# Designs tried in a protein design run: peptides against a protein of PDB entry 7PB4. Part 70

Target 1, 105 residues: chain A of PDB entry 7PB4
Amino acid sequence: KMLNIKEYKEKLLSTLGEFLEDHFPLPDRSVKKKKKNIQESSVNLITLHEMLEILINRLFDVPHDPYVKISDSFWPPYVELLLRNGIALRHPEDPTRIRLEAFHQ
Target 2, 218 residues: chain B of PDB entry 7PB4
Amino acid sequence: DALQMAVGYFEKGPIKASQNKDKTLEKHLKTVENVAWKNGLASEEIDILLNIALSGKFGNAVNTRILKCMIPATVISEDSVVKAVSWLCVGKCSGSTKVLFYRWLVAMFDFIDRKEQINLLYGFFFASLQDDALCPYVCHLLYLLTKKENVKPFRVRKLLDLQAKMGMQPHLQALLSLYKFFAPALISVSLPVRKKIYFKNSENLWKTALLAVKQRNR

## One batch from the design tools (peptide; aimed at target 1 K9 K11 L13, target 2 L120)

Design b2_p22_6_s1 (made by RFdiffusion4, then SolubleMPNN; from b2_p22_6, 11 letters changed)
Fold by OpenDDE base, seed 1:
Order: sequence, then C-alpha cells, then structure tokens
Structure b2_p22_6_s1 (fold): chain B 105 residues (1-105), chain C 218 residues (1-218), chain A 22 residues (1-22)
Amino acid sequence: as target 1 above (105 residues)
Amino acid sequence: as target 2 above (218 residues)
Amino acid sequence: SEAAEQQLRLMVEELVILEAEL
C-alpha cells in the first residue's frame, strides 16, 4: 500500500510539473533583459512548482507554523493564483506569510 | 485608439527608439487621465494599469497618477484587486502608494464585481492595521468586509490593544462596534453608542468621478 | 483559464491528501 502511494505521488508530481509548465509558465525573461533600469531584472523568480513544493513541505514539516514568508522570488501573479483558488491562505497577523490549505484536515 | 496606445505603452514599456521618454510618458499619462475622468476605464484597462501602478515598474509619481485615475466605467474585477494586494505583499510600492490604494479600494468598493476572494484576504487587511498611516482606511475597509465569521477572539484582542496604544479613534470605534454587534460576548467594554459612523472620507479624491459613474450606471 | 485553475486546485488537494497518508 505505501509503495503504491509513493509511486502514485511521484506520478502526480510529474504530472503537476508538466501541467504547470504548460498552463502557468513564468513570464519570459527576454522582455525584461533589455531595459537596464527596471529593478525586476535582478530577482530570480521561482516556478509555481517550486513555490508549491515549498508550501507543501512547510505544511508537513512544521504543521504548527505552516506559513512561508513571501520573498521577492515569489512572482505576485502566482501568489494571487494560489490565494484566489483557495490553495493558499494568508497569515491572519502577518501579510508577508502564506500557508498551503490543509486539505487533509 | 489613443487609450489603447497609452495602456500598451505602460504594459509593454517604452519603445527603445524614443529619444524623449519623459514627453512620451506624460502624453500617455494624460491620455489615461482624460479618459478615466471623463468616461471611466474598462475593467480590462483597470486590471492592466492597477497592476502596473503597484508593480514598481515606474516611479512613485507615475504610479500615484495611474492609481488616481483607476476609475471604472462600470465595474472593477475582483481579480484585479487580488492581484493588487499580491503586489502589496512584495513591497515594491511606496508607503504613499499603499495609502492611496486603500483609499481607492474603499472608494471603489461598491464597483467591485464580487467580494468572495476579497473576503479571503481579510487577515491580510487586518494585519495592516498596525501601520498608523493605513489604519484609518483599513478600519473602513474591514468595516465593509467584516462578517460574523471574521470576529475572532485574537482579532478582538488586537483591536483593543490598538485602541490602548492609539486611543479611542473614530475609525477604530466603528470597527469595534461592528465586532460587538456580531459577537457581543467577546467585547465586554462599553462602547459609546455612535449614531453615525465617521470614517475619513476616502472617496473625496474621486467624489465627482464616482457621481458620474453612478449616473451612467442608472 | 478557469478550468486550468480548478484543475490545479484539485491536483494540489490530492497531493496534500497523499502526502498525509504518507
């Protein structure tokens, strides 16, 4: 049973990765490179996949404080997407922190 | 269309070849301002321009001017507001821009098409009460958003702590009164019965425009 | 698309449930 769950999880993660690349890609950096003065060029944005991985890991690794601090690496449209769809929740007291929804609870 | 060109300029950024970037920027700002105040902007135009104003793509002066002309023709998309709040989390906008945004949000509240996702951001707005510059406007926003389910013991404690720190502010009293209405058992403090709720008139900046919008939508 | 966003939610929900069983 556990082996089957692990295999299924791996398959789901792979499928999710592909799905995110197809439907929710990062904005093309090519447009940002040309204009020197836009501060946006210096921040390495993480993928939505990486963001979800961070949030999921935090939810299970630290269940009593499952919140992740929003960094400059978090692309704002992804934060919006997760909040809008009820996938993530903001910390009630700290606007810079978000958590994954505890769907298992 | 001049408006489409202006919006496109802000979205895509200045075309490299323009020797006079500042004149071009000013031209497009004036175009947006003129249309917004005369007719209002479409929801799609507000979505684009609001995002730009809060993204930190342009300087504070430009962002302020854009945000001041975020006047709807009919409605504002809730998604645009959620996106805007997401930009506030990144902190690329100035404190003055944040204040202006909350003033705008309160002023335009009735023109937002839906409130379900905005209500999920209740905790984020509540956390912003700690900012003395934002507090009056956030109280007003929370007054508009607060449901019985939002009135929790920890939030009551925070509001009372803020009251202890800041004194009995009219905007804080209004919010506490609403909390007491929903959950009287959580608020043992006697609040003065105010017949009128007094918030800072956030809509003053847009009063004439809002009247025009309401007249067009009748 | 709205459909893609709904699918994303479902996939994440399932992933969280699976992780909890793990």
Scores: peptide ipSAE 0.654, ipTM 0.403, DockQ to the pose 0.311
OpenDDE base, seeds 2, 3, 4, 5: peptide ipSAE 0.650, 0.648, 0.639, 0.650; ipTM 0.668, 0.672, 0.693, 0.671

Design b2_p22_6_s2 (made by RFdiffusion4, then SolubleMPNN; from b2_p22_6, 13 letters changed)
Fold by OpenDDE base, seed 5:
Structure b2_p22_6_s2 (fold): chain B 105 residues (1-105), chain C 218 residues (1-218), chain A 22 residues (1-22)
Amino acid sequence: as target 1 above (105 residues)
Amino acid sequence: as target 2 above (218 residues)
Amino acid sequence: SELDEQQLRLMVQELVELQAQL
């Protein structure tokens, strides 16, 4: 039974990855380098898949404090997407922290 | 059903012929209070009673008691909230009732079935920030509602002006921090990194009831 | 799309439920 659950989880993660790539891709960085010194803030944005992985892992690894600090690598539209759909919740006292909704509780 | 009779009384109003109008009112109010705190109210009952509480049909004391017992069994209809906000625009309710409503709205926010129409009322809520009594609770509500699309230059200016007038209020700082998160280019001011944003605990009035609702809906 | 967002929620919910069983 456990092996089947793990295998199914892996399959679902793969399916989610494909789904996110198709429907929720990161914006193409291809906006033309117009020469102005926009310091390419070298902040590497993470994918929505990576963001969800972080949130899921935190929920189970630290259930008493399941909140993740929003870093500069978090694309704001993804954060908004998760909050809008009830997938994530903002910390009541710290707007820089979000948690995954505990759907299993 | 005693609850149905009580709700019907508030909806239809007192029958003129009853000599003991105050005793009858109190009886029905106690019935609603007892059911609301023990079991919560159905969405339909909340729809009726919430509108009554804000319509000015009854006195402020009665309206306050009704509003305090607007505890859902499961969910609150978004339509009920929109109707309630419409009554705030009519201005027949007291300032204390408005404060209580915003506290209620924040406390019950997670139990509202949908947020699409409430989000359209963002501008109305934002305008209420100018009321010193409402400002803390409105900031908390806006903290829950704010999307990137709501963060406009004119709203940033208004928040900064309010901060200049009122000082560095924790609730204003919370909202400004959220605005800066969505639109860092609009807020050049260095906001102090506060580890804790303290909203006034609007939930305190319903803390026990909310715990019970959450337990029933698990 | 709204449909895609709903599907995303369902997929995440399922993942959480599966993880809770491990």
Scores: peptide ipSAE 0.594, ipTM 0.447, DockQ to the pose 0.312
OpenDDE base, seeds 1, 2, 3, 4: peptide ipSAE 0.587, 0.592, 0.582, 0.582; ipTM 0.432, 0.434, 0.427, 0.429

Design b2_p22_6_s3 (made by RFdiffusion4, then SolubleMPNN; from b2_p22_6, 11 letters changed)
Fold by OpenDDE base, seed 5:
Structure b2_p22_6_s3 (fold): chain B 105 residues (1-105), chain C 218 residues (1-218), chain A 22 residues (1-22)
Amino acid sequence: as target 1 above (105 residues)
Amino acid sequence: as target 2 above (218 residues)
Amino acid sequence: SELDEQTLRLMVEELVILQAEL
């Protein structure tokens, strides 16, 4: 039973990865290169897949404080996407923290 | 069903011939209150009763009691909320009813099935920030609704002007902090690093009921 | 698209449920 769940989870993760690459890719950095003065703030944006992984892991690793601090690596449109779809919730007292919805509870 | 009879009474209004109109009204109010607090109301019942509470069909005391028992069994329809906001525009409800509605809307926010149409009402809610009685609750609602697309230069100016007028209110600071998060270039003012955002606890009126709803829907 | 966003929610929901069973 557990092996089947793990295998199914892995399959779903792979499907999610492909789905996110197709439908929710990071914006190509190529267009902003022409305006000289944008200090390429070297902040590497993480993928939506990586963001979801962080949120899922935090939900299960620290269930009493499942909130993740929004870093500069979090692309704001992804944060908005998760919030508007009820996938994530903003911390009631700290707008810089979000958690994954506890769909299992 | 006693609840159906009560809802039907509020929908159709008092039948002219009843000599004991006040006793009948009180009986039906108690029926709605009892069911709402024990089990919650169906989305259809909330749709009907919320519309009645804001339409001005009954007196302020009755409308207040109805609005206080708008507790969902499961979900609230977004359409019911949009209709309710339309009644706020007509201005037939008291100031106290408007405050109570915004408190209710914040408290029940997670139980509303969809947010797409409510998000389109962002400009209407933002305009209500000018009302000193509504401002704390509207800030909380906007904190829940605000997207990057809503953070515009004219709204930033209005919030800063409100802060200059009202002082450094915790609810305004919370909203400004969120605005700064989405658009740091629009807010040059150093906001005090508050570790905690304090909204007036709008949930206090429904705290026990909301806990019960969450337990039933888990 | 709206459909893509709904699909994303369903996939994440399922992942959370599966993780809880693990």
Scores: peptide ipSAE 0.643, ipTM 0.719, DockQ to the pose 0.314
OpenDDE base, seeds 1, 2, 3, 4: peptide ipSAE 0.629, 0.628, 0.618, 0.598; ipTM 0.729, 0.730, 0.737, 0.751

Design b2_p22_6_s4 (made by RFdiffusion4, then SolubleMPNN; from b2_p22_6, 12 letters changed)
Fold by OpenDDE base, seed 5:
Structure b2_p22_6_s4 (fold): chain B 105 residues (1-105), chain C 218 residues (1-218), chain A 22 residues (1-22)
Amino acid sequence: as target 1 above (105 residues)
Amino acid sequence: as target 2 above (218 residues)
Amino acid sequence: SPADEQRLRLMVEELVILRAEL
């Protein structure tokens, strides 16, 4: 039974990865470098997959404080997407922190 | 069922012929209160009673008691909330009832089945920020509802003007911080890094009931 | 799309449930 659950989890993770790449890709930075000295502070935006991984891990690793601080690497539309769909919740006292919904509880 | 009779009484109104109208009203109100606090109300019962509480059909005391017992068994229909907001526009409810409604809406926010239509009412809620009595609760509601698309230059100006008028209030700072997160270019002002946003605990009136609802729905 | 967003929620929900069982 446990082996089957692990295999199913791995399959689901793979399916989620493909689904996110197809339907929720990061915007192509192909907006023309107009040469204005926008110090592109090269904040590497993380994928939605990586964001979900961080949130899921935090939920299980630190169940008493499952909130993750929103960094500059978090693309704001992804944060909004997760909040809008009830996948994540904003911290009641700190708008810079979000948690995954505890679907297992 | 005693609850069905009570809801039916409020829906149909008092039958003219009962000599003891106040005693009958109190009996039915207590029935609704007892069921709501013990088990919660069905979405259909909340739909009917919430509409009655905001329509002005009964006196302010009765409306306040009905609104205080709008505790869901499972979910609240978004349609019920939209209808309730429509009654706020008609202006037949007292200022205290409006405050109580916004407190209720914040407290019950997670139990509302959908948010799409409520999100369309963003502009209406934002306009209510000008009411000093509503402002803390409306800020909390907007903190829950605000999307990037809602963060517009005219709303930023209004929030900054409110801050200039009312001072640095925690609930207003919370909303401004969220606005700055979505649109940093619109807010040039350095907001104090407050580690803690304190909304007035709107849940305090329903804290025990909400804990019970969450426990039953787990 | 709204359908994709709903599917995302369901997939995440299932992942959380599965992880809780492991």
Scores: peptide ipSAE 0.634, ipTM 0.662, DockQ to the pose 0.326
OpenDDE base, seeds 1, 2, 3, 4: peptide ipSAE 0.631, 0.630, 0.632, 0.628; ipTM 0.646, 0.635, 0.645, 0.638

Design b2_p22_7 (made by RFdiffusion4)
Pose (drawn by RFdiffusion4):
Structure b2_p22_7 (pose): chain A 91 residues (1-28, 43-105), chain B 212 residues (1-189, 196-218), chain P 22 residues (1-22)
Amino acid sequence: KMLNIKEYKEKLLSTLGEFLEDHFPLPDVNLITLHEMLEILINRLFDVPHDPYVKISDSFWPPYVELLLRNGIALRHPEDPTRIRLEAFHQ
Amino acid sequence: DALQMAVGYFEKGPIKASQNKDKTLEKHLKTVENVAWKNGLASEEIDILLNIALSGKFGNAVNTRILKCMIPATVISEDSVVKAVSWLCVGKCSGSTKVLFYRWLVAMFDFIDRKEQINLLYGFFFASLQDDALCPYVCHLLYLLTKKENVKPFRVRKLLDLQAKMGMQPHLQALLSLYKFFAPALISVKIYFKNSENLWKTALLAVKQRNR
Amino acid sequence: AEKAEALLFRKVEELVVVTAQL
């Protein structure tokens, strides 16, 4: 069961990365890829389940943040505009 | 054949400025609906015309008439439905066309050969609940399509939030009751739906439904 | 563009759910 889940996760992740690079590229400060941004968000969601918010730095391309906000993937902090969290789809 | 000429004409897409083209389009569309309302269309023709109508090609009236004449002689391929859901995800489709398509998918539900690959699109179907124009028809569709495996906690939470936003709507209550039946531990709380008139009820489709 | 956004949402939702299982 574990190995099956692992194979599925790895396949999903690789295909997601390819899809992101194909459909959500950077334009050309130092910006990070959307993949790294999603990785940071997913890591913070499970590492700190009581505070899954991550500060928005200059490396976050505002179009990516807005994209994640429009599609219900990322959520804004009720008071602090510089923080965003990932939607807890698992619960 | 008389129908294949119209199918090919619609596959060619919209043409030049109209000198006599309006009459030509009308003749082809009349031929298609006559065949559809007399004895029905085959699976291949339906696969072609449904996806042509749900694409950005042709105006709204042509797509509306094509959708209103999408009556199967036998069955409907599920791959056509999958491509139709993809065309809905493209977004170059009219709102009224989307409503008509969801009404058609509800009406033609028992005439799709397989529904497992359609159930795999439960997520795309569920995401359309945000749109309050598609909400009742999407709820009617999910009432028919929902299995036990589809009742995920996230969806229950989002449906409860939508109930709180819109109120205890009949279609939302019916879908929520189905979710309760399938997963009572995740939450406490098929039949009549408004605007559920079968627009595509021909006599032969009625005999086939009774034979079903 | 809307298709790519819908696909993105689905793939991210599945990844979050699978990550939670592990």

Design b2_p22_7_s1 (made by RFdiffusion4, then SolubleMPNN; from b2_p22_7, 11 letters changed)
Fold by OpenDDE base, seed 3:
Structure b2_p22_7_s1 (fold): chain B 105 residues (1-105), chain C 218 residues (1-218), chain A 22 residues (1-22)
Amino acid sequence: as target 1 above (105 residues)
Amino acid sequence: as target 2 above (218 residues)
Amino acid sequence: MELAEQTLRLMVEELVILEAEL
């Protein structure tokens, strides 16, 4: 039974990865080298997959404080996407913190 | 207040003695409509009015107007939805009312406080796929409700039979795609990878109202 | 809601449920 769950989880993760790449890719850093000195905030954006992984891990690793602080690596449209779809919840008192919805509860 | 009086009127029914029954009814409908669209309705008000709209106590025109203004202030009680579905089984509402109810249920799905009992009604909703008028909306609802445990061989067969009968409808294809996701072994048929599965955005009669509700609850 | 967003929600929901069973 557990083996089947693990296998299914792996398949689901793979499918999710492909799905995210197809439907929710990071914006192409079309670094159009236009010369203007805009301080390239060199913030490496993480994928939506990585973001979800962080949120899932936090939900299970720290169930009493399942909130993750939104970093500069979090692409704002992804945060909005997760919140809009009820996948994530914003902390009621700290808008810079989000949690994954506890779908298992 | 005016809303409580209006809700009370619908709950208790028209007092026999009023010569101006229609004027009174219209006044109370307008009161409910005005409050619902401006502020939304409390869960208790939705519970009462939703039950009334589906009970067949009033005419189809009145029921339709009531359903159109079932806009929550915050949340809708799952119990209200379960009660409403029970009235669908009794068959005292018109076909148009049933369609409107499913449209409402899809539109308001995220505002329902819990889904546990609604998920138990999965079989009932699935049976309603046979109604051609309901099918698009029921597919959308089932898409929202479907869990792995719901994906059974007999349901797959029914969906494939419906597809054979109705053709490759976008809403049915969306549901089948979800079924294939949960149980790929049950669906051997290659489903066209439609990148954009659109449930008919049935003109969400509540789009503006839902935006307002979401803004108030932020 | 776009179907892709709804599908994402369902996949994440399932993933969370599976994780809880492990």
Scores: peptide ipSAE 0.672, ipTM 0.440, DockQ to the pose 0.304
OpenDDE base, seeds 1, 2, 4, 5: peptide ipSAE 0.655, 0.668, 0.653, 0.664; ipTM 0.666, 0.441, 0.666, 0.642

Design b2_p22_7_s2 (made by RFdiffusion4, then SolubleMPNN; from b2_p22_7, 12 letters changed)
Fold by OpenDDE base, seed 3:
Structure b2_p22_7_s2 (fold): chain B 105 residues (1-105), chain C 218 residues (1-218), chain A 22 residues (1-22)
Amino acid sequence: as target 1 above (105 residues)
Amino acid sequence: as target 2 above (218 residues)
Amino acid sequence: SMLAEQQLRLMVEELVILEAEL
């Protein structure tokens, strides 16, 4: 049973990855090239997949404080996407922290 | 009274000599909190405490607690708000305090006695839209403040650019819809007719307190 | 799309449930 669940999880993660690449890709860095003068904060944006992974891991690793601090690597539209769809919740007292919804409870 | 002593403590700062500085601070903070939530605070008390909360005189935790209890008995002075905004420019308050302030400002907007000077700060608030943490609350504030005279081409461009960056956010769409209402020629883009709940976060931290204030002032 | 966002939610829900069983 556990093996089957792991295999299914891996399959689901793969499917989710593909789904996210197709429907929620990061904006191409190409558009920022033309305006030279904005100090390109060299902050590498993470994928939505990576963001979800961080959130899921935090939910299970630290269930008493399941909140993740929003870093500069978090693309703001992804944060808003998760929040508006009820996938994530903002910390009531700290707007820089978000948690994944505890769908398993 | 206990409240006056508490306000005076925050205004004058902690006297160096007390071994129990933290206990004294907590006592006074609880006094302010209790009165604010039960009865509300006088405009003068809000004037003092609001400035303290944003001045960076105390730690972020204390400032947050003070700001959360800025509940009026009747009205908030516009001058208090203007002074508070001036502290935002100095940058001594935390990002979380800034967010809380804008939330507070939106929540308490109807209790502010006048809006003339606040309306002059429109440009400052609009500039704060660039802060992703502030943006939802600033949009709400601007939604409350925006007059036809504020709707300028450069602001429209900035809002559209922000929408391109952040996507079609409900709060941003609410503001854009208002802009389109005042100046339809400046916004050629079709805005989706969203049903009117533009600002879902209307459940402010002060919902219960605001109900109590409204009941007392009836 | 709204549909894609709904699907995303469902996938994440399922993933969380699976993780909890793990």
Scores: peptide ipSAE 0.662, ipTM 0.404, DockQ to the pose 0.249
OpenDDE base, seeds 1, 2, 4, 5: peptide ipSAE 0.664, 0.652, 0.643, 0.652; ipTM 0.426, 0.682, 0.699, 0.683; seed 1 fails the geometry check

Design b2_p22_7_s3 (made by RFdiffusion4, then SolubleMPNN; from b2_p22_7, 10 letters changed)
Fold by OpenDDE base, seed 3:
Structure b2_p22_7_s3 (fold): chain B 105 residues (1-105), chain C 218 residues (1-218), chain A 22 residues (1-22)
Amino acid sequence: as target 1 above (105 residues)
Amino acid sequence: as target 2 above (218 residues)
Amino acid sequence: MELAEQTLRLMVEELVILTAEL
């Protein structure tokens, strides 16, 4: 039973990865090259997959404080996407912190 | 129709000859999910799929996905809900599936065509208050179902005992306040005047879908 | 866009549930 769940989770993660690449890719770094003057914020943006992984891990690893601080690596449209869809919740007192929704609870 | 084939697959079960049972299952699940979230499902489709989700015919993951896409196009048949509750009694579904079902039932409550038979199940739902995982959602359901006739001394005692055990939970207070409204003589305890009733997960899983259904049926 | 977002939510929910079962 556990083995089947693990295998299914792995398949789902793979499917999610493909789905995120297809539907929610990071903005092409190439488009920023043409407008000379905007300081290339040297901040490496993480993928939505990586963001979700961080949020899921925090939810289970630290259930008493499941909030993740929004870093500069978090693409703002992804944060907004997660919040508006009820996938993530903003901390009530700290708008710089978000948690994954506890769908298992 | 792709949806009819998908529903038929879940109803009849997998045809033995398919080498890739998992791929076929996933294809049919995706078909149901896509239609349910875009357009909603017909009452007949919900009747079939809801029973399948609670029967234990498939694994918990599949059942959970089916249950999550039980979004009506227009209405849900009360008979489908009664049948679903009968499956809860058989105990073949997981605890998580039970929680999801009660969440679904609360979320879809306004889309159920009739409430007469569901009201007869009041005692069954009330008994489920003893399950700590179900209690918040059952309180919400009971808040929607409770009539004056349901407010009995023994139920008041059970709610007060539950409150003594669990503390003054918002969902219990909401239900007790309703009980006090119907039968003030049965509840001597001063309840705090709550201006706003709060139930757990007031933002249900289906909020966006339900808004879309309401907009299409206007 | 809306369907993709709904699908994302469903997949994440399932992933969380599966993770809790492990």
Scores: peptide ipSAE 0.669, ipTM 0.443, DockQ to the pose 0.313
OpenDDE base, seeds 1, 2, 4, 5: peptide ipSAE 0.664, 0.666, 0.666, 0.667; ipTM 0.461, 0.462, 0.456, 0.600

Design b2_p22_7_s4 (made by RFdiffusion4, then SolubleMPNN; from b2_p22_7, 13 letters changed)
Fold by OpenDDE base, seed 5:
Structure b2_p22_7_s4 (fold): chain B 105 residues (1-105), chain C 218 residues (1-218), chain A 22 residues (1-22)
Amino acid sequence: as target 1 above (105 residues)
Amino acid sequence: as target 2 above (218 residues)
Amino acid sequence: MPLAEQTLRLMVKELVELRAEL
């Protein structure tokens, strides 16, 4: 039973990865190269997959404080996407913190 | 069913011939209150009763009591909220009813099934910031609704003007901090780094009921 | 909601449920 659940989880994660790449890709950095003076603040944006992984892990690893601090690596449109779809919730007292919605509760 | 009879009474209005109109009204109101606080109301019942509470069909005291018992069993329909906001535009409800509605909307926000149409009403809610009585609750609602697309230069100016007029209110600072997060280039003013955002606890009126709803829907 | 966004929500919900069983 547990092996089947693990295998199914891995399959679902792979399917999610493909789905996110198809429907919610990061914007190509290629267009902004022409204007010289934008100090490419080398902040590597994380994928939506990585963002979801962080949020899910935090929910289970720290259930008493399941909030993640929004870093510069979080692409703002992804944060908005998660919030508007009820996948994530903003902290009531700190707008820089979000949590995964507790779908199982 | 006693609840169906009560909802039907409010929907159809008092039958002219009843000599004891006030006793009948009170009986039906108590029935709605009892069911709402014990079990919550179905989305259809909330749709009917919320519309009645804001339409001006009954007196302010009755409307206030109905609005206070708009507790969902599971979900609230977004369409019910949109209809309710339409009644606010007509202006037939008291100022106290408007305040109570915004408190209710914030408290019940997570139980609303969809947010797409509510998000389109962003401009309407933002305009209500000019009302001093509504401002704290509208700031809280906007804190929940605000997207990057909503953060416009004219709205930033209006918020800064409100802050200049009203002082450094915690609810305005919370909303401004969110605006700065989405559009740092639009807000040159150094906002005090407040570690905690304090909204007036709109949930206080429904705290026990909301806990019960969350427990039933787990 | 766009279909893609609805699908995303469902997939995340399922992942959370699966992890809770693990």
Scores: peptide ipSAE 0.593, ipTM 0.546, DockQ to the pose 0.303
OpenDDE base, seeds 1, 2, 3, 4: peptide ipSAE 0.589, 0.580, 0.591, 0.592; ipTM 0.474, 0.466, 0.492, 0.461; seeds 2, 3 fail the geometry check

Design b2_p22_8 (made by RFdiffusion4)
Pose (drawn by RFdiffusion4):
Order: sequence, then structure tokens, then C-alpha cells
Structure b2_p22_8 (pose): chain A 91 residues (1-28, 43-105), chain B 212 residues (1-189, 196-218), chain P 22 residues (1-22)
Amino acid sequence: KMLNIKEYKEKLLSTLGEFLEDHFPLPDVNLITLHEMLEILINRLFDVPHDPYVKISDSFWPPYVELLLRNGIALRHPEDPTRIRLEAFHQ
Amino acid sequence: DALQMAVGYFEKGPIKASQNKDKTLEKHLKTVENVAWKNGLASEEIDILLNIALSGKFGNAVNTRILKCMIPATVISEDSVVKAVSWLCVGKCSGSTKVLFYRWLVAMFDFIDRKEQINLLYGFFFASLQDDALCPYVCHLLYLLTKKENVKPFRVRKLLDLQAKMGMQPHLQALLSLYKFFAPALISVKIYFKNSENLWKTALLAVKQRNR
Amino acid sequence: SEEAEAELYMKVQELVEVTAES
């Protein structure tokens, strides 16, 4: 069961990364890829389940933040505009 | 054959400015509907015309008439439905066309050969609940399509939030009752749906439904 | 595109669910 889940996760991750690079590229400060941004969000969601918010730095391309906000992937902090969290789809 | 000429004409897409082209388009569309309302269309022709109508090609009236004449002689391929859902996700489709398509998918539900690959698109179907114009028809579709595996906690939470936003709507209540039946531990709380008139009820389709 | 955005949403949702299982 574990190995099946692992194979599925790795396949999903690789295909997601390819899809992101194909459909959501950077334009050319130092910006990070959308993949790294999603990785940071996913890591913070499970590492700190009581505070899954990550600060928005200058490396976050505003179009990516807005994209994640429009599609129900990322959620804004009720008071602090510089923080965003990942939607807890698992619950 | 008389119908294949119209299928090919619609596959060629819209043509130049109209000198006599309006009459030609009308003749081809009349031929298609006559065949559809007399004995029905085959799976291949439906696979072609449904996806042509759900694409950006041709105006709204042509797509509406094509959708209203999408009556199967036998069965409907599921792959055609999958491509139709993909065309819906493209977004170059009219709202009224989307409503008509969901009505058609509800009406033609028992004439799709397989529904497992369609159930795999449960997520795309569920995401359309945000749109309050598609909400009743999407709820009617999900009432038919929902299996036990589809009742995920996230979806229950989002459906409860939508109930709180819109109120206890009939279609939302029916879908929530189905979700309760399938997963009572995740939440506490088929049949009549408004605007569920079968627009595509020909006599032959009626005999086939009774034979079903 | 709207299609790419919808696919992105589905892929991210599935990844979050599988990560929770792992």
C-alpha cells in the first residue's frame, strides 16, 4: 500500500512540475519558480499545522500569488496581508 | 450521404461572408435535426457535433440548435463526454450553452455506455458549484453521478459552506442528503429538480428509455 | 488559460491529499 502511494505521489509530482513549467513560466530582484512556492506552502502546511502562514517576500511573483488566490489554492490571512496559507484539502 | 455532408460542413468550421451561406448552414442544420428527431444520431456523429458545438466555432444559435438535436440512436460514448468536459474547461463556451449541456448530460445520463471515466471528472463537476447559474443543474448531475468514493471531507465542508451562503436550496438539500447517506460520520444532513424538463424527448428516445 | 488553471487546481488538490496520507 505504501509503495503504491509513493509511486503515485512521485508520478503526480513529476507530471505537475512538467505542467507548471509548460503552462506557468517565469517572465525571463530574484524570483523563485511557482514550483518552489508551492513546495514552501505544502511544507509549511504540514510542518506547522497551527500556523501554516508564510510571509510574502519580494521573490514571490505577484501574478503567481494572485493565481493561487483565484483558484482556491492559497488563502489570505484575515488581518496580515503579507501572509498566505495553503488550503487544507486533506481535511 | 445526406447527414455526412452536414457533419463535414460543420467540421470545416465557419466559412467566408454570407452570400448564400446562411441558407447552406440552415440546410445542413435542418438535415441534422431531421435525422436526429426521426431516428437519432450515431455515436461518432454525436462525438463530432457535440464537441463542435461546445467549442468556440460557430455562433450561439448554431451551438444551441446542435445541442438541442443531440439525440442518440443507440448510445453515447463516454470519451465524447470527457472531451465535452475538456471543452467546458477551455472557457470559450457560452453560459446558456453550458446550462444546456448540463441539462443534456442529465437527460442523456442513461444513454452513456460507461460512466466510470465520467465519474473521474467529479472534481471538475464539483468545482462548477461556485457558479450560481450552473448550481442547480450541477447539483442535479452530481446527484446522479455521486458514488461513495466521491464523498470526500473537503467536498462536504465546501458544500456546507455553500449551503450556508445560498441557504437550504432544494438541489443543495438533495445533494447534501445523498452525501449524508454515503458518509454520515462526516456530516448529518432524488428527486425532483426544477428546470428538469426533458427537452430532447423524442418518441424513439421514449421507447428506448422505456426499454431501459 | 482557464483549462490550465482548472488542471492546476486538481493536481495541487490531489498532491496535498496524497502528502497527507504519506

